# Designs tried in a protein design run: peptides against a protein of PDB entry 7AE7. Part 17

Target 1, 321 residues: chain A of PDB entry 7AE7
Amino acid sequence: KVYKDLREFLEVLEQEGQLIRVKEEVNPEPDIAAAGRAAANLGKNQPAVFFEKIKGYKYSVVTNVHGSWQNHALMLGLDKNTSTKDQFYELNRRWDKFPVPPNVVKREAAPCKENVIDKDINLFEILPLYRINEQDGGFYISKASVVTADPEYPDDFNKLNVGTYRIQVKDRDRVGIQALAMHDIAVQLEKAEAENKPLPIAITIGNNPLVTFMASTPVGYNQNEYEFVGALQDGVPMDIVKSDLYDHLYVPAGSEVVLEGHIIPRVRTVEGPFGEFPGSYSGARLQCEVKIDRITHRTNPIFENLYLGIPWTEIDYLMAL

## One batch from the design tools (peptide; aimed at target 1 F139)

Design b1_p12_4_s3 (made by RFdiffusion4, then SolubleMPNN; from b1_p12_4, 6 letters changed)
Fold by OpenDDE base, seed 2:
Structure b1_p12_4_s3 (fold): chain B 321 residues (1-321), chain A 12 residues (1-12)
Amino acid sequence: as target 1 above (321 residues)
Amino acid sequence: MDERVEEILKRF
């Protein structure tokens, strides 16, 4: 089975008994993080948790989507009881199919383009934001696939980067992003900042589960994560679409929310603290700031976000393959 | 009810 978007994957998780639907209205805090922790602590067959109604918000949240070996097997389109050994064998067999080029779809065929916000941007109207950890210095977007390009080679598709980064909400239309020097985004930002230019960015939320997996998997600077998604789909291309602001940035056609904007050159603002591990807060640091200039989203967008805690949580499963 | 649903709902 191949998935076009998050919704097709959530349907399969529900059919396989690997998604729990919470129909009662919940408080954003502490209920979402409490339920994510409870799901992670089941020790086996850890389900995704889907919250239909969140007090003070219009839209839904899903967490723990990659939170088990059963969910990883289903992501690969295998039987949910496929052993970790057989999942690893199948992953390696499919990896050798790289590159599998994506299909570029028309704007009118891309579900992520159903709605547009280009004025009075307010992230709190689109995303049911909550603190993941009690002592977090703000609201985090922890499961975004972030798209950037090389500013010297913007038309080189092999240098198009899709990565997962820690993102703090700073204002209605601003986010902080942690660009570590070892990440491809930091190389691209250094080039833009040398010229005092903004770096174009698309922050994508609620994707095909293999896009989220590949955005969390380190690849070479001259390797495109979308071409690995096609390989991991056993040679079936994924669907991408041009961003609205930038002809050289491509986003997953099925994304629930796309935040289009720019990293402000040579600006650093206080970000954190964040509970990366229980009892170990990364201190407040000066990090990059993104201005959000446009949002595109599906009708009734689903906010996919991580629960973070003691191993084994969803992040440990994403890093284990 | 799935025992996993009961364990998750106990945390609200």
Scores: peptide ipSAE 0.255, ipTM 0.874, DockQ to the pose 0.030
OpenDDE base, seeds 1, 3, 4, 5: peptide ipSAE 0.152, 0.160, 0.227, 0.157; ipTM 0.825, 0.831, 0.857, 0.826

Design b1_p12_4_s4 (made by RFdiffusion4, then SolubleMPNN; from b1_p12_4, 5 letters changed)
Fold by OpenDDE base, seed 4:
Parts: structure tokens; sequence; C-alpha cells
Structure b1_p12_4_s4 (fold): chain B 321 residues (1-321), chain A 12 residues (1-12)
């Protein structure tokens, strides 16, 4: 099976008994993280946790979407009981189909374009933000697929990068982003900052699960993650759409939320700590700042966010194959 | 739902 979006995947997870719905109103803290921990601690068949009602927020949260081998099998469109070995063999077999170019859909055909916010931007009105850990220095968007391009080669689709980065909410319309030197975004940012120019960015939330998987998978600087998504879909292209602000940035057509904006050149602000990230990620540092200039979102957008904790957690499943 | 999943729901 191929999924167009997160919603089609969540429907399958629910049908397969790999999603639980919390229908009662929860507190953003500590309940979301507590439920994520509880789900991860099952040790097997760890379900996604969907929170329908969150106190003080309008929209829903889902966590632990990639939190098990069963969910990983279903992501690949396999039987949920497919062995880790057979998942690995199937992943490798499909990987050899690269590149599978995405379909560019029209704006009116893209669910991520159902609603637009271009003034009075407030991330807290769109995303039910919470601290994942009590030690976190703020609210994090930890499962976004971040789209950037090479500012020297903006029309080179092979240099379009879709990556997962630690994103701290800084203000209503600002986020800090951790662009480490080992990430392709850091190369692109360095080029922009050399010229004192903004780096265009689209932060996409709540995607087709293979987009999230590929955004967490390191690929070559001249390889497009969307072309791997098509490969992992067994040769079925994924659907992308142009960003509203930038002709050279493409986002998943089915994204729940798209934050379009720019990395402010040569600005660094305190980001972190992020208490559940080991080693170099856990500390407070001076990091880049993104100004959000436009939001597009699906009606009743689902905030997909990562649960972190003691391994094995969702991040370990995203990186295990 | 299994008993473990029910135990998650019982917390909310």
Amino acid sequence: as target 1 above (321 residues)
Amino acid sequence: MDEEVQAILERF
C-alpha cells in the first residue's frame, strides 16, 4: 500500500490495532509525553497515540507514529507482522529503484493548501505545542521534514534537501533551527550567509510516513529525498506541490502544516536545552532563527511530533534500517 | 485493544 498523507497512514494504523485514540481532554504537559512513554515501554507493537483534545488548544496531536517494527512494516505497506529481516530486504530492494521523481501537483489539488495564514501568524494557534521533557528549554517541533535548496543552484532539484532538524519555538512566528555542519542545510545556509541573504525554508509537519523516514535518513547532497520516497513506494511517485513563497521549494502535497519562511542570515539565538537528545544535541547553543512568513495547513491539522526517551523509541526505529 | 493499551487509556 502507498500512502498519500499522514491521515491515510493513521487510518491503517488504527485498522491494524497500531493506533490508540485518547478522546478525553489531556494536559499538553505532562500527559502527551507520559502517554508516549507508556506506548514506547510496551516493548513491542508500540502504537501511535492520537490525542483528540488538548487543553488550551484547538487541534490534535499524534505521537509515536514510527514507534514500532509493526508501524515500520505498515509504513512500507507490508503486513504488520513482517519480520525486521524481511523489512530490511524489502527496503534495500526498493532503494535500488532510486530515482523515482515525484509528481508536481497543482496548488488546488494539494491538501496542505486548504487554509492559508499570511498575517498575525501564531504557531500556538495551529500547533498544540508542549515540552517533550521537563528539562527542555522550550517547545519543540521534533518531527518536521524541513525543505531547503542550494541558493547557488536553486533550480537543481537534486540539491533540494528534505531533512529532520531540531526546531525550538521562539515566538509566535519564529523558530530556532539546529543546523549542524554535518547536515546539508548547513552547507546551504553557509552559502546564503556568505552573501548576507536569507535562506528560504519550508518546515513541513505531518507527512506521508516515508517522507518523514527519508528526511531522517542521510543521503548524498546531490540526491533528493522525494526521489527516494518514490523508490520506497516501490516505484510509485509521491505528490509534491510548490511552496507559496518560493518557486524552487517543493513540499509534500499532503502535509498537515507547512511553515514557510526564511532563516535570518547571521542571526544566532539561544536554543535548547533539549533534554532527551544525547551528547551534542542536548546542550543549549546559539542556533539559527527562522522567521515564519506564511502558513498553509489542512483543515483540522494534526500535529505529528516525536516522542523521545530511553531507547528503543521512535527515533531509533526511524534510524534502524 | 490489549490490556497494556487499556492501561494507557486508563491514565487519561
Scores: peptide ipSAE 0.280, ipTM 0.877, DockQ to the pose 0.030
OpenDDE base, seeds 1, 2, 3, 5: peptide ipSAE 0.211, 0.237, 0.245, 0.179; ipTM 0.858, 0.864, 0.870, 0.816

Design b1_p12_5 (made by RFdiffusion4)
Pose (drawn by RFdiffusion4):
Structure b1_p12_5 (pose): chain A 313 residues (1-149, 158-321), chain P 12 residues (1-12)
Amino acid sequence: KVYKDLREFLEVLEQEGQLIRVKEEVNPEPDIAAAGRAAANLGKNQPAVFFEKIKGYKYSVVTNVHGSWQNHALMLGLDKNTSTKDQFYELNRRWDKFPVPPNVVKREAAPCKENVIDKDINLFEILPLYRINEQDGGFYISKASVVTANKLNVGTYRIQVKDRDRVGIQALAMHDIAVQLEKAEAENKPLPIAITIGNNPLVTFMASTPVGYNQNEYEFVGALQDGVPMDIVKSDLYDHLYVPAGSEVVLEGHIIPRVRTVEGPFGEFPGSYSGARLQCEVKIDRITHRTNPIFENLYLGIPWTEIDYLMAL
Amino acid sequence: YPTFPPQEVHPP
């Protein structure tokens, strides 16, 4: 099976006993992060946890989506009990199907274009943002696929919420931004960027894939789907930016020129906090989202947590 | 929702 969006994958997870629904209202902190750690601590057949009600927020949160070998196998469309070695072989075989060009769809057909917010941008009206770890510098978006511009790149970068319409980003960790970053800051011009949240599991998996192999990213997702191309749609504001047609939330924005502010600290996969450093800020110019969006976020702590599964094979 | 204080801005 191939998933057109996060919601089909969550449906499969729930049918397979790999998704737990929390119906009672929970507080943002520390409840969501504590549940993410506990789900990771179950050791075997760790499920995704779906929070339907978060105090003071309108929408729902899902966590630990990738956080088990059962979830990982279901992401690949295999039986949930497929051994880790057999999943490795299946990924090795599909790796060679690269490239599979994506299908570009019209705006009216992309579920991520159901709702538009073009003014008075407020991330908190859409995303139930919360603190992941006690010493984090702020509320984080820890599982976004970021699109920048065959020269289109998709990657995962921690994003700290700074204001209702502003976030932080480590721009010098996106090694295609940094030739356009010099030109843009030298000329005081903005650099367009797209932040996608709530994606097909293979899109997130591709976004965590090593940068050393300069692939075409979306063409790699079609390879992981064993030859089935993925659907992408042009962003509202920037014609050279394409986002997954099924994303739950799309934040279209730009990197603010000549602005460096304190970002962090935040957790890193080796199990420790990073330090606080001066990093770039991104202004959100537009939000498009599916009706009743789902905030797919990720808990990160002492290994093994969901990030280890996203990096393993 | 929370309110965030402004931060000092530093050049590159």

Design b1_p12_5_s1 (made by RFdiffusion4, then SolubleMPNN; from b1_p12_5, 7 letters changed)
Fold by OpenDDE base, seed 4:
Structure b1_p12_5_s1 (fold): chain B 321 residues (1-321), chain A 12 residues (1-12)
Amino acid sequence: as target 1 above (321 residues)
Amino acid sequence: MPVFPAEPVYPF
C-alpha cells in the first residue's frame, strides 16, 4: 500500500491495531509526553497515540507514528508482522529504484492548500504546542520535514533538501531552527548568509510517513528526498505541490500544515535546552531564526510530533534502517 | 548534560 498523506497512514495504523485514540481532553503537559513515553515503554507493537482533544487548543496531536517495527512495516505498506530483516531487505530493494520523480500536482488538488493564513500568524492557533520533555526550554516541532533549496542553484531539483531539524517555537510567527554544519540546510544557509539574504524555507508537518522517514535519512547533497520516497513507494511517485511563496520550493501535497517563511540572515537567538535522543538535555545555544510569512493547512490539521527520551523511542526507529 | 527524569506513566 502507498499513502498519500498522514491521514491514510493513521487509518491503516488504526485498522491494524497500531493506534490508540485518546478521545478525552488531555493537558498538553505532561499528558502528551507521558503517553509518548508509555507507548514507547510497551517494548513491542508500540502504537501511535492520537489525541483528539487538547486543553486550550482546537486541533489534534499524533505522536509515536513511527514508534515501532510494526508501524515501520506498515509505512512500507508491508504486513505489520514483517520481520526487521525482511523490512530491511525490502527497503534496500526499493532503494535501488531511485530516482522516482514526484508528481507536481496543481494547487487546487493539494490538501495542504485547503486553508491559508497570510496575516496575524499565530502558530499556537494551528499547532497544539507542548514541551516534549519537562525541562525543554520551549515548545518544539520535532517531526517536521523542512524544505530548502540551494540559493545558488534554486532550480536544481536535485539540490532541493528535505530534512528533519530541531525547531523551537520562539513567537507566534517565529521558530528557531538547529542547522548544524553537518546538515545540507547549513550549506544552503551559508550561501544565503554570505550574501546577507534570507533563505526560503517551508516547514512541513504531518506528512506521508515515507516523507518523514526520508527527511530523517541522510542522502547526498545532490539527491532529492522526494525521489527516494517514490523509490520506497516501489516506484509510485509521491505528490508534491509548489509552495505559495517560492517557485523553487515544493512541499508534500498532503501535508497537514505548511509553514512558509525564511531563515533570517545572520541572526542567532537562544535555542534550547532540548531533550535529545540519548535521553539527555542539550545545552542552550545560539541558533537560526525563521520568520513564518504564510501558513497553509488542511482543515482540522493534525500536529504530528515526535516523543523522544531514553532509548528506545520513535527517533530510534526512524534511524534504525 | 542532565539525564531525563522518569516520565509520568500514562494509563491507556
Scores: peptide ipSAE 0.030, ipTM 0.669, DockQ to the pose 0.022
OpenDDE base, seeds 1, 2, 3, 5: peptide ipSAE 0.013, 0.016, 0.019, 0.013; ipTM 0.532, 0.579, 0.614, 0.565; seeds 2, 5 fail the geometry check

Design b1_p12_5_s2 (made by RFdiffusion4, then SolubleMPNN; from b1_p12_5, 5 letters changed)
Fold by OpenDDE base, seed 5:
Structure b1_p12_5_s2 (fold): chain B 321 residues (1-321), chain A 12 residues (1-12)
Amino acid sequence: as target 1 above (321 residues)
Amino acid sequence: MPVFPAQEVFPF
């Protein structure tokens, strides 16, 4: 089984009993984080949690989408009861199919292009934002697949980076991004900032689960994460579409929300604190700032966000030592 | 290793 988008995956999770649907209106705080913690405590069969109605917001949230070995098996299109060993075997077998180039689809065929916002941008109208942890210094977009290119080689598709980064909402049209020196985005940003130029960026939310998986997986600077997604789809290409603002940026065709914008050159603003796994807070730091210039989104977009809770009861720490 | 150590089971 291959998934075109998050919605096809959520349908399979629900059919397999790996998704809890919360139909009652919830408060964004503390209920989303509390329900995520409760789901994580359900043992080995940790389901995704889908919140249909959030007080003060128009759209839904889903969390804990990758939150179990069962969900990981289903992401690979395997039986949910596939052993971790057999999942690793299958993942390694598929990895050897790299590269599998993506299909570039027409704009009209891309669900992420159903709606456009290019004026009066307000992230709070599109994303049901909440504090993931009680002491977070703001709202985080924690499960975005962030697309950037090398500004020296913008047409080199092998240098197109799709990564996961800590993103704090700063204003209606602004986000802070944690681009650490070990991340490929930091290399690309350094080149842009040397010339005092903005770095083009597309922050994609609610993707095919293998896109989110590959965006969280370190690959070589000259390796495209979309070509690994095709490999992990057992040789089925994924569908990408050109961004609206940038000819050299491609986004997943099925993304729920795409935030197109730029990293402001040589600007640093206070970001954090944020509750890191395993329950430590990363302190406030000066980080990059992104201006959002355009949003494209599916009708009734689903905000996929990470479940971040206190991992591991004391017992799980004792078994990892 | 996923860029975020999250309770969401990334196998790495």
Scores: peptide ipSAE 0.026, ipTM 0.710, DockQ to the pose 0.025
OpenDDE base, seeds 1, 2, 3, 4: peptide ipSAE 0.025, 0.024, 0.020, 0.022; ipTM 0.704, 0.696, 0.644, 0.671; seed 2 fails the geometry check

Design b1_p12_5_s3 (made by RFdiffusion4, then SolubleMPNN; from b1_p12_5, 6 letters changed)
Fold by OpenDDE base, seed 1:
Structure b1_p12_5_s3 (fold): chain B 321 residues (1-321), chain A 12 residues (1-12)
Amino acid sequence: as target 1 above (321 residues)
Amino acid sequence: MPVFPDQPVYPF
């Protein structure tokens, strides 16, 4: 089985008994984080948790999508009871199919383009934002696949980077992003900042589960994560579409939400604290700031976000293979 | 580093 988007994967998780659907209205805090912790604490067969209604918000949240070996098996289109060993062997077998180039679809064929917001941008109107842990210094977007390119080689598709980064919401139209020196985004940002230019960025939320997996998997600077997604789909290309603002940035065609904007050159603002994957808080630091200039989204977009804390949580499963 | 507090159990 290959999935075009998050919705096709959530349907399979529900059919396989690996999704809990919460139909009653919940509070964004503490209920979402509490459910994420409760799901992680099951120790086996940990389900995704889908919240249909969140008090004060219009749209839904899903958490713990990658939060078990069963969900990982299903992501690979295997039987949910496939052993971790057999999942690893199948992953390696498919990895040898790299590169599998993606299909570039037309704007009109991409579900992520169903709706546009280009003025009066307010992230709180499109994303049901909450604190993932009680002591977080703000609201975090934790499962975004962030698309950037090399500003010296914008037409080199092999240098297109799709990564997962810590993103704090700073204002209605601003986010802080943690670009560490070891990340490919930091190399690209350094080149843009040398010329005092903005770095174009697309922050994509609610993707095909293999996109989220590959965005969390380190690859070479001259390797494209979308070409690995096609390999992990056993040679079936994934669908991508051009961003609306940038001809050189491609986003997953099925993304629930796409935040298009730029990293502001030579600006650093306070970000954090945040509860990290070891179950400990990192301190506040100066991080780069993104201005959001455009949003595209599916009708009734699903905010996919992870719960993280003391291992094992969803992030530990994303990094385990 | 401070450790995360126990989160409340959500009833499923």
Scores: peptide ipSAE 0.023, ipTM 0.642, DockQ to the pose 0.022
OpenDDE base, seeds 2, 3, 4, 5: peptide ipSAE 0.020, 0.019, 0.015, 0.023; ipTM 0.660, 0.668, 0.561, 0.643

Design b1_p12_5_s4 (made by RFdiffusion4, then SolubleMPNN; from b1_p12_5, 6 letters changed)
Fold by OpenDDE base, seed 4:
Structure b1_p12_5_s4 (fold): chain B 321 residues (1-321), chain A 12 residues (1-12)
Amino acid sequence: as target 1 above (321 residues)
Amino acid sequence: MPVFPEQPVYPF
């Protein structure tokens, strides 16, 4: 099976008994993290956890979407009981289909464009933000697929990068982003900052699970993650749509939320601490700042966010193959 | 670096 969006995947997870619905109102803290940890601690068949009601927020959260080998098999459109070995062989077989170019859909056909916010932006009205771990220095968006381009080659689709980066919410319309020198975004940012120019960015949340997987998978600087998504879909192209602000940025057509904006050149603000994948907190550091200028979102957007802690957690499954 | 605190038990 191929998934157009997160919702189609969550439906399959639920049908397969790989999703828990929490229907009672929860507190953002500690309940979401506690449930994420509890799901991870099941040791096998770890389900996604969908929170329908969060105190103080309008919209839902889902976590642990990639949190098991069963969920990983289902992401590949395989039987949930497919062995890790067979998943690995199938992943490799499909990888050899690269490149599979995406379909560019019309704006009117893209679910991520159902609603627009271009004034009075407040991330807290759209995303049920919480601390993923108690000692986090703020609220993190930990499972976003971040789209950037090479500012020197904006029309080179092969240099369009879709990556996963640590994002701390800084204000209603601002986020900190961790662009490490080893990431393709850092190369693109360096070029923009050399010219004292903003780097255009689209932060996409709640995607087709293979987009999230590929955004978490290192590829070459001249390789487009969307073309790998098509390969991992066994040769079925994924659907992308042009961003609203930038002609050269494309986002998944089915994204739950798209934050469009720019990395502010030569600005660094305090970010962290954050609880990282080894089960330890990184220190606070100066990181880049993104201004959010436009939001597009699906009606009743689902905030997909990652639970991470002492291994094994969802991030370990995303990085295991 | 501090290690993650034990999370509360969440009953499903």
Scores: peptide ipSAE 0.121, ipTM 0.742, DockQ to the pose 0.022
OpenDDE base, seeds 1, 2, 3, 5: peptide ipSAE 0.116, 0.023, 0.007, 0.070; ipTM 0.747, 0.651, 0.547, 0.698

Design b1_p12_6 (made by RFdiffusion4)
Pose (drawn by RFdiffusion4):
Structure b1_p12_6 (pose): chain A 313 residues (1-149, 158-321), chain P 12 residues (1-12)
Amino acid sequence: KVYKDLREFLEVLEQEGQLIRVKEEVNPEPDIAAAGRAAANLGKNQPAVFFEKIKGYKYSVVTNVHGSWQNHALMLGLDKNTSTKDQFYELNRRWDKFPVPPNVVKREAAPCKENVIDKDINLFEILPLYRINEQDGGFYISKASVVTANKLNVGTYRIQVKDRDRVGIQALAMHDIAVQLEKAEAENKPLPIAITIGNNPLVTFMASTPVGYNQNEYEFVGALQDGVPMDIVKSDLYDHLYVPAGSEVVLEGHIIPRVRTVEGPFGEFPGSYSGARLQCEVKIDRITHRTNPIFENLYLGIPWTEIDYLMAL
Amino acid sequence: SAAEELRDEALA
């Protein structure tokens, strides 16, 4: 099976006993992060946890989506009990199908274009943002696929919420931004960027894939789907930016020129906090989202947690 | 903290 969006994958997870629904209202902190740690602590057949009600928010959160070998196998379309070695072999075989060009779809056909917010941008009205770890510098979006511009790149970068319409980003960790970053800051011009949240599991998996192999990213997702191309759609504001047609939330924006502010600290996969450093800020110019969006976020702590599964094979 | 204050203001 191939997933067109996060929602089909969550459907498969629930049918397979790999998704737990939390119906009672929970507080943002520390409840969501504590549940993410507990789900990771179950050790075997760790499920995704779906929070339907978060105090003070309108929408729902899902966590630990990738956080088990059962979830990982289901992401690949295999039986949930497929051994880790067999999943490795299946990934090794599909790796060679690269490239599989993506299908570009019209705006009216992309579920991520159902709702538009073009003014008075407020991330909190869409995403139930919360603190992941006690010493984090702020509320984080820890599982976004970020699109920048064959020269189109998708990657995962931790994103700290700074204001209702502003976030932080480590721009010098995106090694395609940094030739356009010099030109843009030298000429005081903005650099367009797209932040996608709530994606097909293979899109997130591809976004966590090592940068050393300069692939074409979306064409790699078609390879992981064993030759089935993925659907992408052009962003509203920037014609050279394409996002997954099924993303739950799309934040279209730009990197603000000549602005450096304190970002962090935040957790890193080696199990420790990073330090606070001066980083770039991104202004959100537009939000498009599916009706009743789902905030797919990720807990990060002492290994093993979901990030280890996203990096392993 | 500042993040909680920002959230309260944004959802007021």

Design b1_p12_6_s1 (made by RFdiffusion4, then SolubleMPNN; from b1_p12_6, 4 letters changed)
Fold by OpenDDE base, seed 3:
Structure b1_p12_6_s1 (fold): chain B 321 residues (1-321), chain A 12 residues (1-12)
Amino acid sequence: as target 1 above (321 residues)
Amino acid sequence: SEAEKLREEALK
């Protein structure tokens, strides 16, 4: 089975008993984080947790989508009880199908384009933001697939990067992003900042689970993550659509939310702390700043965010592969 | 319900 978007995957998770639906209104804090920890304690078959109603917000949250080997098997379209060994075998077999180029769909065919916000941008109106860890210095978007390009070669699709980065909400229309030197985005940003130019960026939230998986998986600088998604879909191309602001950036057609903007050149602001691992907080550091200029989103967008708790956490499954 | 079990576990 191939999934077009997060919603199709969540439907399968629910059918397979790998998703808990919380229908009662919850408080963003501490209920979301507490429920995530509780889900982790239910054993090895850690379900996703879907919160339908969040106090003070209009939209829903889902956590722990990749939080088990069962969920990982289902992501690959396999039986949920497929052994880890067989999952790795199948993953490696499909990996060799790279590259599988994506389909570029028209704007009108892309669910992520159903709604547009281009003025008075307020992230809090679109995303039910909460502190993931008690000691976090703010609200984080921890499971976004971030799209950037090489500013020297903007039309080279092989250099289009889709990565996962730590993102702190700084204001209604601003986020901090951790671009580490080991990440491809840091190379691209360095090139832009050398010319004192903004780096175009699209931060995509709530994607096809294989997009999220590939965004968390390091690949070569000249390898496109979307072409690996097609490979992992056993040769079925994924659907992408051109961003609204930039001709050279493409986003998943089925994204729940797309934040389009730019990294402000040569600006660094305080970001953190964040509990990246249980009992471990990365200190506050000066990090890059993104201005959000446009939002597109599906009707009733689902905010997919990372669950962080006691190992094995969702991040452990995403990084272990 | 699974949601109730989750809530009970979250309160532990």
Scores: peptide ipSAE 0.038, ipTM 0.729, DockQ to the pose 0.028
OpenDDE base, seeds 1, 2, 4, 5: peptide ipSAE 0.025, 0.029, 0.007, 0.024; ipTM 0.543, 0.649, 0.383, 0.568

Design b1_p12_6_s2 (made by RFdiffusion4, then SolubleMPNN; from b1_p12_6 with A2E D8K E9K)
Fold by OpenDDE base, seed 5:
Structure b1_p12_6_s2 (fold): chain B 321 residues (1-321), chain A 12 residues (1-12)
Amino acid sequence: as target 1 above (321 residues)
Amino acid sequence: SEAEELRKKALA
């Protein structure tokens, strides 16, 4: 099975008994993290946790989408009881199908374009933000697929990067992003900053689960993650759409939320701390800052965020293969 | 916390 978006995957998770739906209103803190930990304590068959109602917010949250081997098997369109060995074999078999170019769909055919916010940007109105860990220095968007391009070669689709980065919410329309020197985004940012230019960025939230997987999987600088998604879909192209602000940026057509903006050149602000792993906090550091200029989103957008409460975390599953 | 203050300010 191939999934067009997060919603199709969540439907399958629910059908397979791999999603817990919390229907009662919860507090963003500590209830989301607490419920995630409780779900993780259910053993090896850790379900996703979907929160329908969050106090003070309009929209829903889902966590632990990739948080088990069963969920990982289902992501690959396999039986949920497929062994880790067989999942790895199938992943490798499909990897050899690279490249599978994506389909570029029209704007009107892309669910991520259902709603537009281009003024009075407020992330808190769209995303039910919460502290993932009690001691986090702020609210994090920890499961976004971040799209950037090479500013020297903006039309080179092979240099289009889709990566996962730590993103701290700094204001209504600003986020800090951890662009480590080893990441492709840092190479692209360096080129932009050399000319004192903004780096165009699209932060996409709530994607096809294979997009999230590939965004968390290192690939070559001249390899496009979307072409790997098509490979991992066993040769079925994924659907992408042009961003609203930038002709050279393409986002998943089915994204729940797309934050379009730019990295402010040569600006660094304090980011962190963040509990990347249970009991370990990465210290506060100076990181780059993104200005959000436009939001597109699906009607009733689902905020997909990472579960980090108890090992094994979603990061462990996303990096295990 | 600074985070809670940000949220309160953003949703006020």
Scores: peptide ipSAE 0.560, ipTM 0.955, DockQ to the pose 0.822
OpenDDE base, seeds 1, 2, 3, 4: peptide ipSAE 0.531, 0.529, 0.523, 0.542; ipTM 0.951, 0.950, 0.949, 0.952

